Peptides against a protein of PDB entry 5EIB. Designs and how they scored, part 299

Target 1, 366 residues: chain A of PDB entry 5EIB
Amino acid sequence: VDLEPGTMDSVRSGPFGQIFRPDNFVFGQSGAGNNWAKGHYTEGAELVDSVLDVVRKESESCDCLQGFQLTHSLGGGTGSGMGTLLISKIREEYPDRIMNTFSVMPSPKVSDTVVEPYNATLSVHQLVENTDETYCIDNEALYDICFRTLKLTTPTYGDLNHLVSATMSGVTTCLRFPGQLNADLRKLAVNMVPFPRLHFFMPGFAPLTSRGSQQYRALTVPELTQQMFDSKNMMAACDPRHGRYLTVAAIFRGRMSMKEVDEQMLNVQNKNSSYFVEWIPNNVKTAVCDIPPRGLKMSATFIGNSTAIQELFKRISEQFTAMFRRKAFLHWYTGEGMDEMEFTEAESNMNDLVSEYQQYQDATAD
Target 2, 366 residues: chain A of PDB entry 5EIB as posed
Amino acid sequence: VDLEPGTMDSVRSGPFGQIFRPDNFVFGQSGAGNNWAKGHYTEGAELVDSVLDVVRKESESCDCLQGFQLTHSLGGGTGSGMGTLLISKIREEYPDRIMNTFSVMPSPKVSDTVVEPYNATLSVHQLVENTDETYSIDNEALYDICFRTLKLTTPTYGDLNHLVSATMSGVTTCLRFPGQLNADLRKLAVNMVPFPRLHFFMPGFAPLTSRGSQQYRALTVPELTQQMFDSKNMMAACDPRHGRYLTVAAIFRGRMSMKEVDEQMLNVQNKNSSYFVEWIPNNVKTAVCDIPPRGLKMSATFIGNSTAIQELFKRISEQFTAMFRRKAFLHWYTGEGMDEMEFTEAESNMNDLVSEYQQYQDATAD

## One batch from the design tools (peptide; made by RFdiffusion4, then SolubleMPNN)

Design b2_p27_2_s2 (from b2_p27_2, 14 letters changed)
Fold by OpenDDE base, seed 4:
Structure b2_p27_2_s2 (fold): chain B 366 residues (1-366), chain A 27 residues (1-27)
Amino acid sequence: as target 1 above (366 residues)
Amino acid sequence: APLYAGLQKVVEEYWAAYEALGRPPVR
């Protein structure tokens, strides 16, 4: 789905364009112009019914509908505005199904779109209420990984999207292969989300290796385990050491010793025990899938529900506040039928979310 | 329901890999 035709044409002409039904390509002509309100109230609202018709048709064809997965950007008007409109409409029609998102967080390092903090804040407000689980894919973190870890002097969107794809493949492993931990979206939510509003995940992937070092790197379970818990491997620009893990899932892929995995997972938990809440028992889950990702012998994917995710929301909030206090560009949103009060409500809800994370970070076992 | 032709190839590749590697252990 897009409010611009060019993206859909690129997907259709791409190497995997034939995977998708032609009738499932729904697109507009005008775009959202990086405006959440255009995506949510005008251009997106005109297209949403056509998308819902496709969603219904595909849902009816499912033998067992678990829920929905949305991939969207929170910086752009289509992904943010129309994406959150779709989430709301799908939630209304399918209230008993899981809503999962891969939400790409904006960064000034990646995009010069000035209004991205507005689009992100307005989106987060919707995601807090209408999603069950959200993978935070932070363009800040992706850029830093590409530049610092992968040694790419000029990271491209292709480089960032490669990391996103690897992460998405990793976190969905248990859904795609039988007999795994979190084999359905509901089990994932039960294991990862102890509190309904605190459903924002920091994903991570290992191995992350520069092209020049790939040939010389041994892929071992200890190295994968160490790297997947390293803040430098997180796809969200948060330091886990500044917070506490509520829950963790680790997904290993490839042929490896389960005993070795369990030993290394125990070691990393013990080493980082101060960074876990003590009042959630058995809050680390481990899965092993014998099928490696394409081109790798082994990988590990991390899913963390950490109170450190508040650093991401604080960054967005600070950027939002700096613009909103000046009433910068508000007329672009209000002109599309949006109320200025929605900005204040969204800011308030995001600040409440930050406060909730901090509360649970500071909580001790009684 | 029949899978899409493109998805069918992906599924076949996964099944071939699954059969070659054996069933992942249930944990």
Scores: peptide ipSAE 0.000, ipTM 0.351, DockQ to the pose 0.011
Fold by OpenDDE base, seed 2:
Structure b2_p27_2_s2 (fold): chain B 366 residues (1-366), chain A 27 residues (1-27)
Amino acid sequence: as target 1 above (366 residues)
Amino acid sequence: APLYAGLQKVVEEYWAAYEALGRPPVR
């Protein structure tokens, strides 16, 4: 789905374009112009029914519909505005199905779009209310990984998208291969989300190695485990050392010793015990799939529900506030039928979410 | 059984409270 036709043509012409049904390409003509309001109330609202018709058709063809998975950017008007409109409409029609998102967070390091903080804040408000699981893919973190870890001097969207795709492949491993724990979206939600509003995940993928260092790096369970829990390896721009993990899932892929995995996972938990909430026992789960990802002997994917994720929301909130206090570009949104109150409500809900994370971070076992 | 057996009670209690606020989670 896109409000721009050119994106659909690029997907169709791509190496995997043929895996999608032609009739499932729904697109507009005018785009959202990086305006959440155009995506949510005008251009996106004109297209949403056509998308819902496709969603219904595909849902009816499912033997067992678990839920929906949306991949979108929160910086752009289509992904943010229309994406959250779709989430709301799908939630209304399928209230008993899991809503899962891969939500790409904007960064000034990656995009020059000045209104991204508005689009992100307005989107987060919708995600708090209407999603069950949200993987926070922060362009800030992706850029930093590309630059610092992968040693790319000028990271591109292609480089960032490579990390995203690897992570998405990792977190969906248990859904795609039989006999795994967390074999469905609902079980994942039950295991990862102890508090309904606190459903924002910090993903990570290992191994990440620069081209120049690949030949010197052994792919071992200890190295994967160490990298996966490293703050510099998180796909969300927050330091897990500044918060506490509510829950963690680790998904290992490849031929490895289950015993070694369990030992290394225990060791990393013990080493980092101060960064877990003490009042949630056994809050780390490990899965192992014998099938490695393409091109790797083994990998590990991390899913963290951490109170440190509040740093990501604080960053967005600070950027939002800096613009909104000046009413910068506000007329672009109000001109599409938005009320200024929607901005203040979205800001308030995001600040409430931050406060909720902080409350659980500071909570002690009685 | 949930993957995190120690979470079950906490999750259930919180979900019950959340439902009482008129925002039931999907479970």
Scores: peptide ipSAE 0.000, ipTM 0.241, DockQ to the pose 0.014
Fold by OpenDDE base, seed 3:
Structure b2_p27_2_s2 (fold): chain B 366 residues (1-366), chain A 27 residues (1-27)
Amino acid sequence: as target 1 above (366 residues)
Amino acid sequence: APLYAGLQKVVEEYWAAYEALGRPPVR
């Protein structure tokens, strides 16, 4: 789905374009112009019913509908505005189904779109209320991984999207393949989300290796485990050492010893025990799938629910506040039918979320 | 309904992987 036709043509012409049903390509003509309100109230609102018709059709074709997965950017107008409109409408129609998102967070290191803090803040407000699970894929973190770990001097959107794709493949492994841990979206939510509003995940993927180092890197369970828990490997721009993990999931793929996985997972928990909350028992889940990713012998995917994620929201909030205090570009949003109070409500809800994460970070076992 | 040709290949690859593991697809 897009408010621009060119994106759909790119998907159709791509190597996997023939996998998608032609009737499932829903697109507008005018775009959102990087305006959340245009995506949410005008251009997106005109298109949303046609998307919902496709969603209904595909949902009816499912033998067992677990929920929905949305991939979107929070910096643009379509992914943020129309994406959150779709989430709200799907939640209204399917209140008992899991809403899962892969939400790409904006960064000034990657995009020069000035209004991204508005679009992100307005989106986070919707995601807090209408999603059960949100993977925070931070463009800043992706850029830093590409530059520092992958040693790409000039990271492209293609390089960033490669990381996103690897992560998406990793986190969905338990949903797609029979493993020792048969996970569904609801089981994932139960295991990962101890508090309903605190459903924002920090993902990570291993192995990440520069082209020049690939030939020298051993793919071992210890190395995957160590990289997966490294602060530099997080795909959200926060340091897990500045917070505490509420819950963690690790998904290993490939032929490996379950015993070795369990030993390494225990070792990394013990080594990082100060970065876990002590009052949530058994808060680390491990899954192993015998089927490796294509081109790899083994991989590990990390999902962290950490109070350190508040650093991401604080960054967005700071940028938002700096613009909103100046009333910069507000007329672009209000002109699309949005109320200025929605900015204040979104800011307030995001600040409340930050405060909630901090409260649970500071909580001790009684 | 017949699977689209692209989807058919993906499904066949998944089934082959499941058969190789001796496990049914998890729905």
Scores: peptide ipSAE 0.000, ipTM 0.344, DockQ to the pose 0.012
Fold by OpenDDE base, seed 5:
Structure b2_p27_2_s2 (fold): chain B 366 residues (1-366), chain A 27 residues (1-27)
Amino acid sequence: as target 1 above (366 residues)
Amino acid sequence: APLYAGLQKVVEEYWAAYEALGRPPVR
């Protein structure tokens, strides 16, 4: 789905464009112009019913519908505005199904779009209420990984999107292969989300591999385990050491000893015990899939529900506040039928979310 | 004030807030 036809043509002409049904391409003629309100109230609202018709058709064709997965950017107008409208409409129609998102967080390191903090804040407000699971894929972190870790002097969107694809592949491993931990979206939610509003995940991947890198890496289980818990491997720009893990899932892929994995996972938990909440029993889950990613002997994917994620929301909130206190560009949003009160509500809800994470960070077992 | 008044200051404040969170600008 897109509000711009050119994007759809790019997807259709791409190497995997043929895997999608032609009738499932829904697109507008006028883009959102990086305006959340255009995506949510005007251009996106005109298109949403056509998307819902496709969603219904595909849902009816499922043998066992677990839920929905949305991939979108929170910095733009389409992914943010129309994406969150679509989430809301799907939630209304399918209240008993899991809503999962891969949400790309904006960064001024990656984009010069000044209104990205508005789009992100307005989107997060919707995601807090209408999603069950959100993977926070932070362009800040992706840029830093590309530049600092992968030594790419000029990171491209292609390089960032490669990390996104690796992360998505990793976190969906248990859904795609039988007999794994978190084999369905609901089990993942039960294991990862102890509190309904605190459903924003910090993903990580090891080994980190750049786009076009064919370097075969043979890492050990100890190295993979250590890298998964390294802040430098996190796809969200948060330091886990500044918070506490509520829950963790680790997904190992490749031929390795389950015993060795369990030993290393126990060791890393013990070594980092101060960074876990002590009042959630068995809050670390581990899976091993024998099938490695293409081009790797083994990999590990990390999913963390950490109170450190508040750093991401604080970043967005401060950027939002810097713009909003000046009333910059508000007429672009209000002119699309949006109420200015929605900005203050979104800001408030994000601040409440930060406060909730802090509360659980400071909580001790009685 | 016009919605575009002080755009430069808004941008400067945006970047200042970003830097205050310990995030370095694009190198």
Scores: peptide ipSAE 0.000, ipTM 0.237, DockQ to the pose 0.028

Design b2_p27_2_s3 (from b2_p27_2, 13 letters changed)
Fold by OpenDDE base, seed 2:
Structure b2_p27_2_s3 (fold): chain B 366 residues (1-366), chain A 27 residues (1-27)
Amino acid sequence: as target 1 above (366 residues)
Amino acid sequence: APLYAGEQEVVEALWEARRAEGRAPFR
């Protein structure tokens, strides 16, 4: 789905474009112009019914519909505005199904769109209320991984998208292969989300490999385990050492000893015990899949529900506040039928979420 | 389109912050 035809043509002409049904390409002509309000109330609202018709048709063809997965950006107008409109409409029609998102967080390092803080804040407000699971994929973290860890002098969107693809492949491993822990979206939610609003995950991947790098360093289970808990491997721009893990899932892929995995996972928990909440027992889950990712002998994917994620929301809130106090670009949104109250409500809900994470960070077992 | 009052200052502040951090725009 896109509000611009050129994006859809690029997907269709790409190496995997033939995997998708031609009738499942739904697109507009005018785009959202990086405006959340155009995506949510005008251009996106004109297209949403045609998307819902396709969603219904595909849902009816499922043997067992678990839920929905949306991949979108929060900085643009289409992914943020129309994406959150779709989430709301799907939630209304399928209230008993899991809503899962891969939400790309904007960064001043990788985008020239000035209104990204508005689009992100308005989107986070919708995600807090209407999603069950949200993987936070931060363009700032992706850029820092490419530049600092992968030593890319000029990171490209192709390099960032490689990290996103590896992470998405890792976190969906349990859904794609039978007999795994968290084999369905609902079980993942039960294991990862102790409180309904606290459903924002920081993903991580090991080993980190650049696109086109032929030298796959085969890591050992101890090295993979250590790297998964390293802040440098997190795809969200927050430091886990500044917060506490509520829950963790680790997904290992490749031929390895389950005993060695269990020993290393116990060791890393004991070494990092100060970074876990004490009042959630058995809050670390481990899965092992014998099938490695393409080109790697083994990998590990991390899913963390950490109170440190508040750093990401604080960054967006600070940028939002700086623009909103000046009413900068606000007329672009109000001209599409929005009220200034929607901005203040979205800011308030995001600040409440930050306060909730801080409360659980400071909570003791007493 | 001409920037409205205060928009130019926000754009300049964002560009200054990016320059201070050595952030090259993705060209």
Scores: peptide ipSAE 0.034, ipTM 0.556, DockQ to the pose 0.033
Fold by OpenDDE base, seed 1:
Structure b2_p27_2_s3 (fold): chain B 366 residues (1-366), chain A 27 residues (1-27)
Amino acid sequence: as target 1 above (366 residues)
Amino acid sequence: APLYAGEQEVVEALWEARRAEGRAPFR
């Protein structure tokens, strides 16, 4: 789905374009112009019914519909505005299904779109209320991984998207292969989301290896485990050492000893015990899938629900406040039928979310 | 759309802050 045809043409002409049904390509002509309000109230609102018709058709063809997965950007207008409109409409029609998102967070390092803080804040407001699980994929973190860890001198969107795809493949492993932990979206939510509003995850992937060192790197369970818990491997731009993990899931892939995995997972938890809440029992879940990802002997994917994610929201909030206090660009949104009150409500809800994370960070076992 | 007079100053200030942080956008 896009408000611009060119993106759909790029997907269709791509190496996997034929995997998608032609009738499932729903697109507009005008685009959102990086404006959340165009995505949510005008251009996106004109297209949303056509998308819902496709969603209904595909849902009816499912033997067992668990829920929905949306991949979108929060910095743009289409992914942010129309994406959150679509989430709202799907939630209204399918209130008993899981809403899962892969939400790409804007970064000043990667994009020059000045209004990204507005689009992101307005989107987060919707995601807090209407999603059950949100993987936070921060373009800043992806860039830093590409530059520092992968030793790419000039990271591209292709390089960033490669990390995203590896992570998405990792976190969905349990959904795609039988007999795994978190074999369905609801079970994942139960294991990962102790509090309904605190459903924003920090994903991570291992191994992350530069092209120059890849040939010399041994892949071992200890190395995967250490790298997976390294703050530098988080795909959200927050340091887990500045917060506490509420819950963690680790998904190992490849032929490895389950015993060795369990031992290494126990060791890393013990070593990092100060970074876990003590009042949530059994808050670390581990899965092992014997099928490795393509081109690797083994991998590990990390899902963290950490109070440190508040750093991401604080960054967005600070940027939002700096613009909004000056009423910068507001006329672009109000001209699409928005009220300034909706900005204030979105800012308030995001600040409340930050406060909730901080409360649970500071909570001790009684 | 053309920036209103006050919006250009905000854009410049945001760009200066980004430059000062070494966060120059990828061209």
Scores: peptide ipSAE 0.037, ipTM 0.470, DockQ to the pose 0.034; fails the geometry check
Fold by OpenDDE base, seed 3:
Structure b2_p27_2_s3 (fold): chain B 366 residues (1-366), chain A 27 residues (1-27)
Amino acid sequence: as target 1 above (366 residues)
Amino acid sequence: APLYAGEQEVVEALWEARRAEGRAPFR
């Protein structure tokens, strides 16, 4: 789905374009112009019913509908505005189904869209209320991984999207292969989300290795375990050492010893015990799938629910406040049918979310 | 979309700050 036709043409012409049904390509003509309000109230609102018709059709074709997965950007107008509209409408129609998102967080290091803080804040407000699970994929963290870890001198959107795709494949492994931990979206939510509003995850993927080092790197369970818990490997721009993990899931793929996985997972928890809350028992979950990713002998995917993710929201809030106090661009949003109060409500809800994360970070076992 | 009064200065200031921090590599 897009408010611009060119995106759909790129998908159709891509190597996997033929796997999608032609009727499932829903697109507009005008775009959102990086305006959340155009995505949410005007251009997106005109298209949303056509998308919902496709969603209904595909949902009816499911033998067992678990829920929905949305991939979108929070910095633009379509992914942010129309994406959150679609989430809201799907939640209204399917209240008992899991809403899962892969939400790309904007970064001033990556994008030149000035209004991204507005679009992101307005989107986060919707995601807090209408999603059960949100994977926070931060363009800043992706860029830093590409540059520092992968040794790409000039990271591209293609390089960033490669990380996203690897992560998406990793986190969905348990959903795609039977007999695994978190075999459905609801079980994942139960294991990962101890508090309903605190459903924002930092993902990570291992192995991440530069081309020059690939031939020298052993793929071992200890190395995968060490890398996926490394702060530099997080795909959200926050430092886990500045907070505490509420919950963690680790998904290993490939032929490996379950015993070795359990030993290494225990070791990494013990080594990092200060970065876990002690009052949530058994808050680390491990799954092993014997089927490796294509081109790898083994991999590990990390899902962290950490109070450190508040750093991401604080960054967005600071940028939002800096623009909003100047009343910059507000007429672009209000002209599309928004009230200025929606900005203050969104800001307030995001600040409340930050406060909630901080509260649970500071909580001690009684 | 056309900028409203005072928004050009805000855009310029935001971009200046981004440039000073070495941001926006995809420009």
Scores: peptide ipSAE 0.036, ipTM 0.558, DockQ to the pose 0.036
Fold by OpenDDE base, seed 4:
Structure b2_p27_2_s3 (fold): chain B 366 residues (1-366), chain A 27 residues (1-27)
Amino acid sequence: as target 1 above (366 residues)
Amino acid sequence: APLYAGEQEVVEALWEARRAEGRAPFR
């Protein structure tokens, strides 16, 4: 789905374009112009019914509908505005199904779109209420991984998208291969989300490698485990050491010893015990899938529900506030039928979310 | 969209802050 045709044409002409049904390409002509309100109230609202018709048709064809997975950008008007509209409409029609998102967080390092903090804040407000689980894919973290960790002198969108695809493949492993931990979206939510509003995940992946690299480091289970818990491997720009893990899932892929995995997971948990809440029992879950990713012998994917994710929201909030206090660009949104009060409500709800994370960070076992 | 009064100054200030932080746009 897009509000512009060019993206759909690129996907259709791409190496995997044939795996998608032609009728499942729904697109507009005018785009959202990086405006959340265009995505949510005007251009996106005109297209959403056509998308819902496709969603219904595909849902009816499912033997067992677990829920929905949306991949979208929170910086752009289509992904942010129309994406959150679509989430709301799907939630209304399928209230008993899981809503999962891969939400790409904007960064000034990656984009020059000045209004991204507005689009992101307005989106987070919707995601807090209407999603069950959200993977925070932070463009700042992706850039920092490419530049600092992978030593790419000139990172490309191809490099960023490689990290995204590896992460998405990792976190969905248990959904795609039967008999694993978190084998369905609902079980994932039960294991990862102890409090309904606190459903924003820090994903991480090991080993990190740039797109087109043929030389994969042979990693051991100890090295994978260590890298997976390293802040430098997180796809969200926050330091887990500045918060506490509410819940963790670790997904190992490849042929390895379950015993060795369990030993290393226990060791890393014990080493980092100060960074876990003590009042949530059995808050670390581990899965091993014998099927490695393509081109790798072994990998590990991390899913963290950490109070450190508040650093990401604080960054967006600071940028939002810097613009909103000056009433900059508000007329672009209000001109599309949006109320200025929605900005204040969205900011308030995101700040409440930050406060909730901080409360649980500071909580002790009685 | 056209910039209105005060919006150009906001854009410039944001770009200056980004440059000062070494946040040159990704290309």
Scores: peptide ipSAE 0.032, ipTM 0.527, DockQ to the pose 0.033

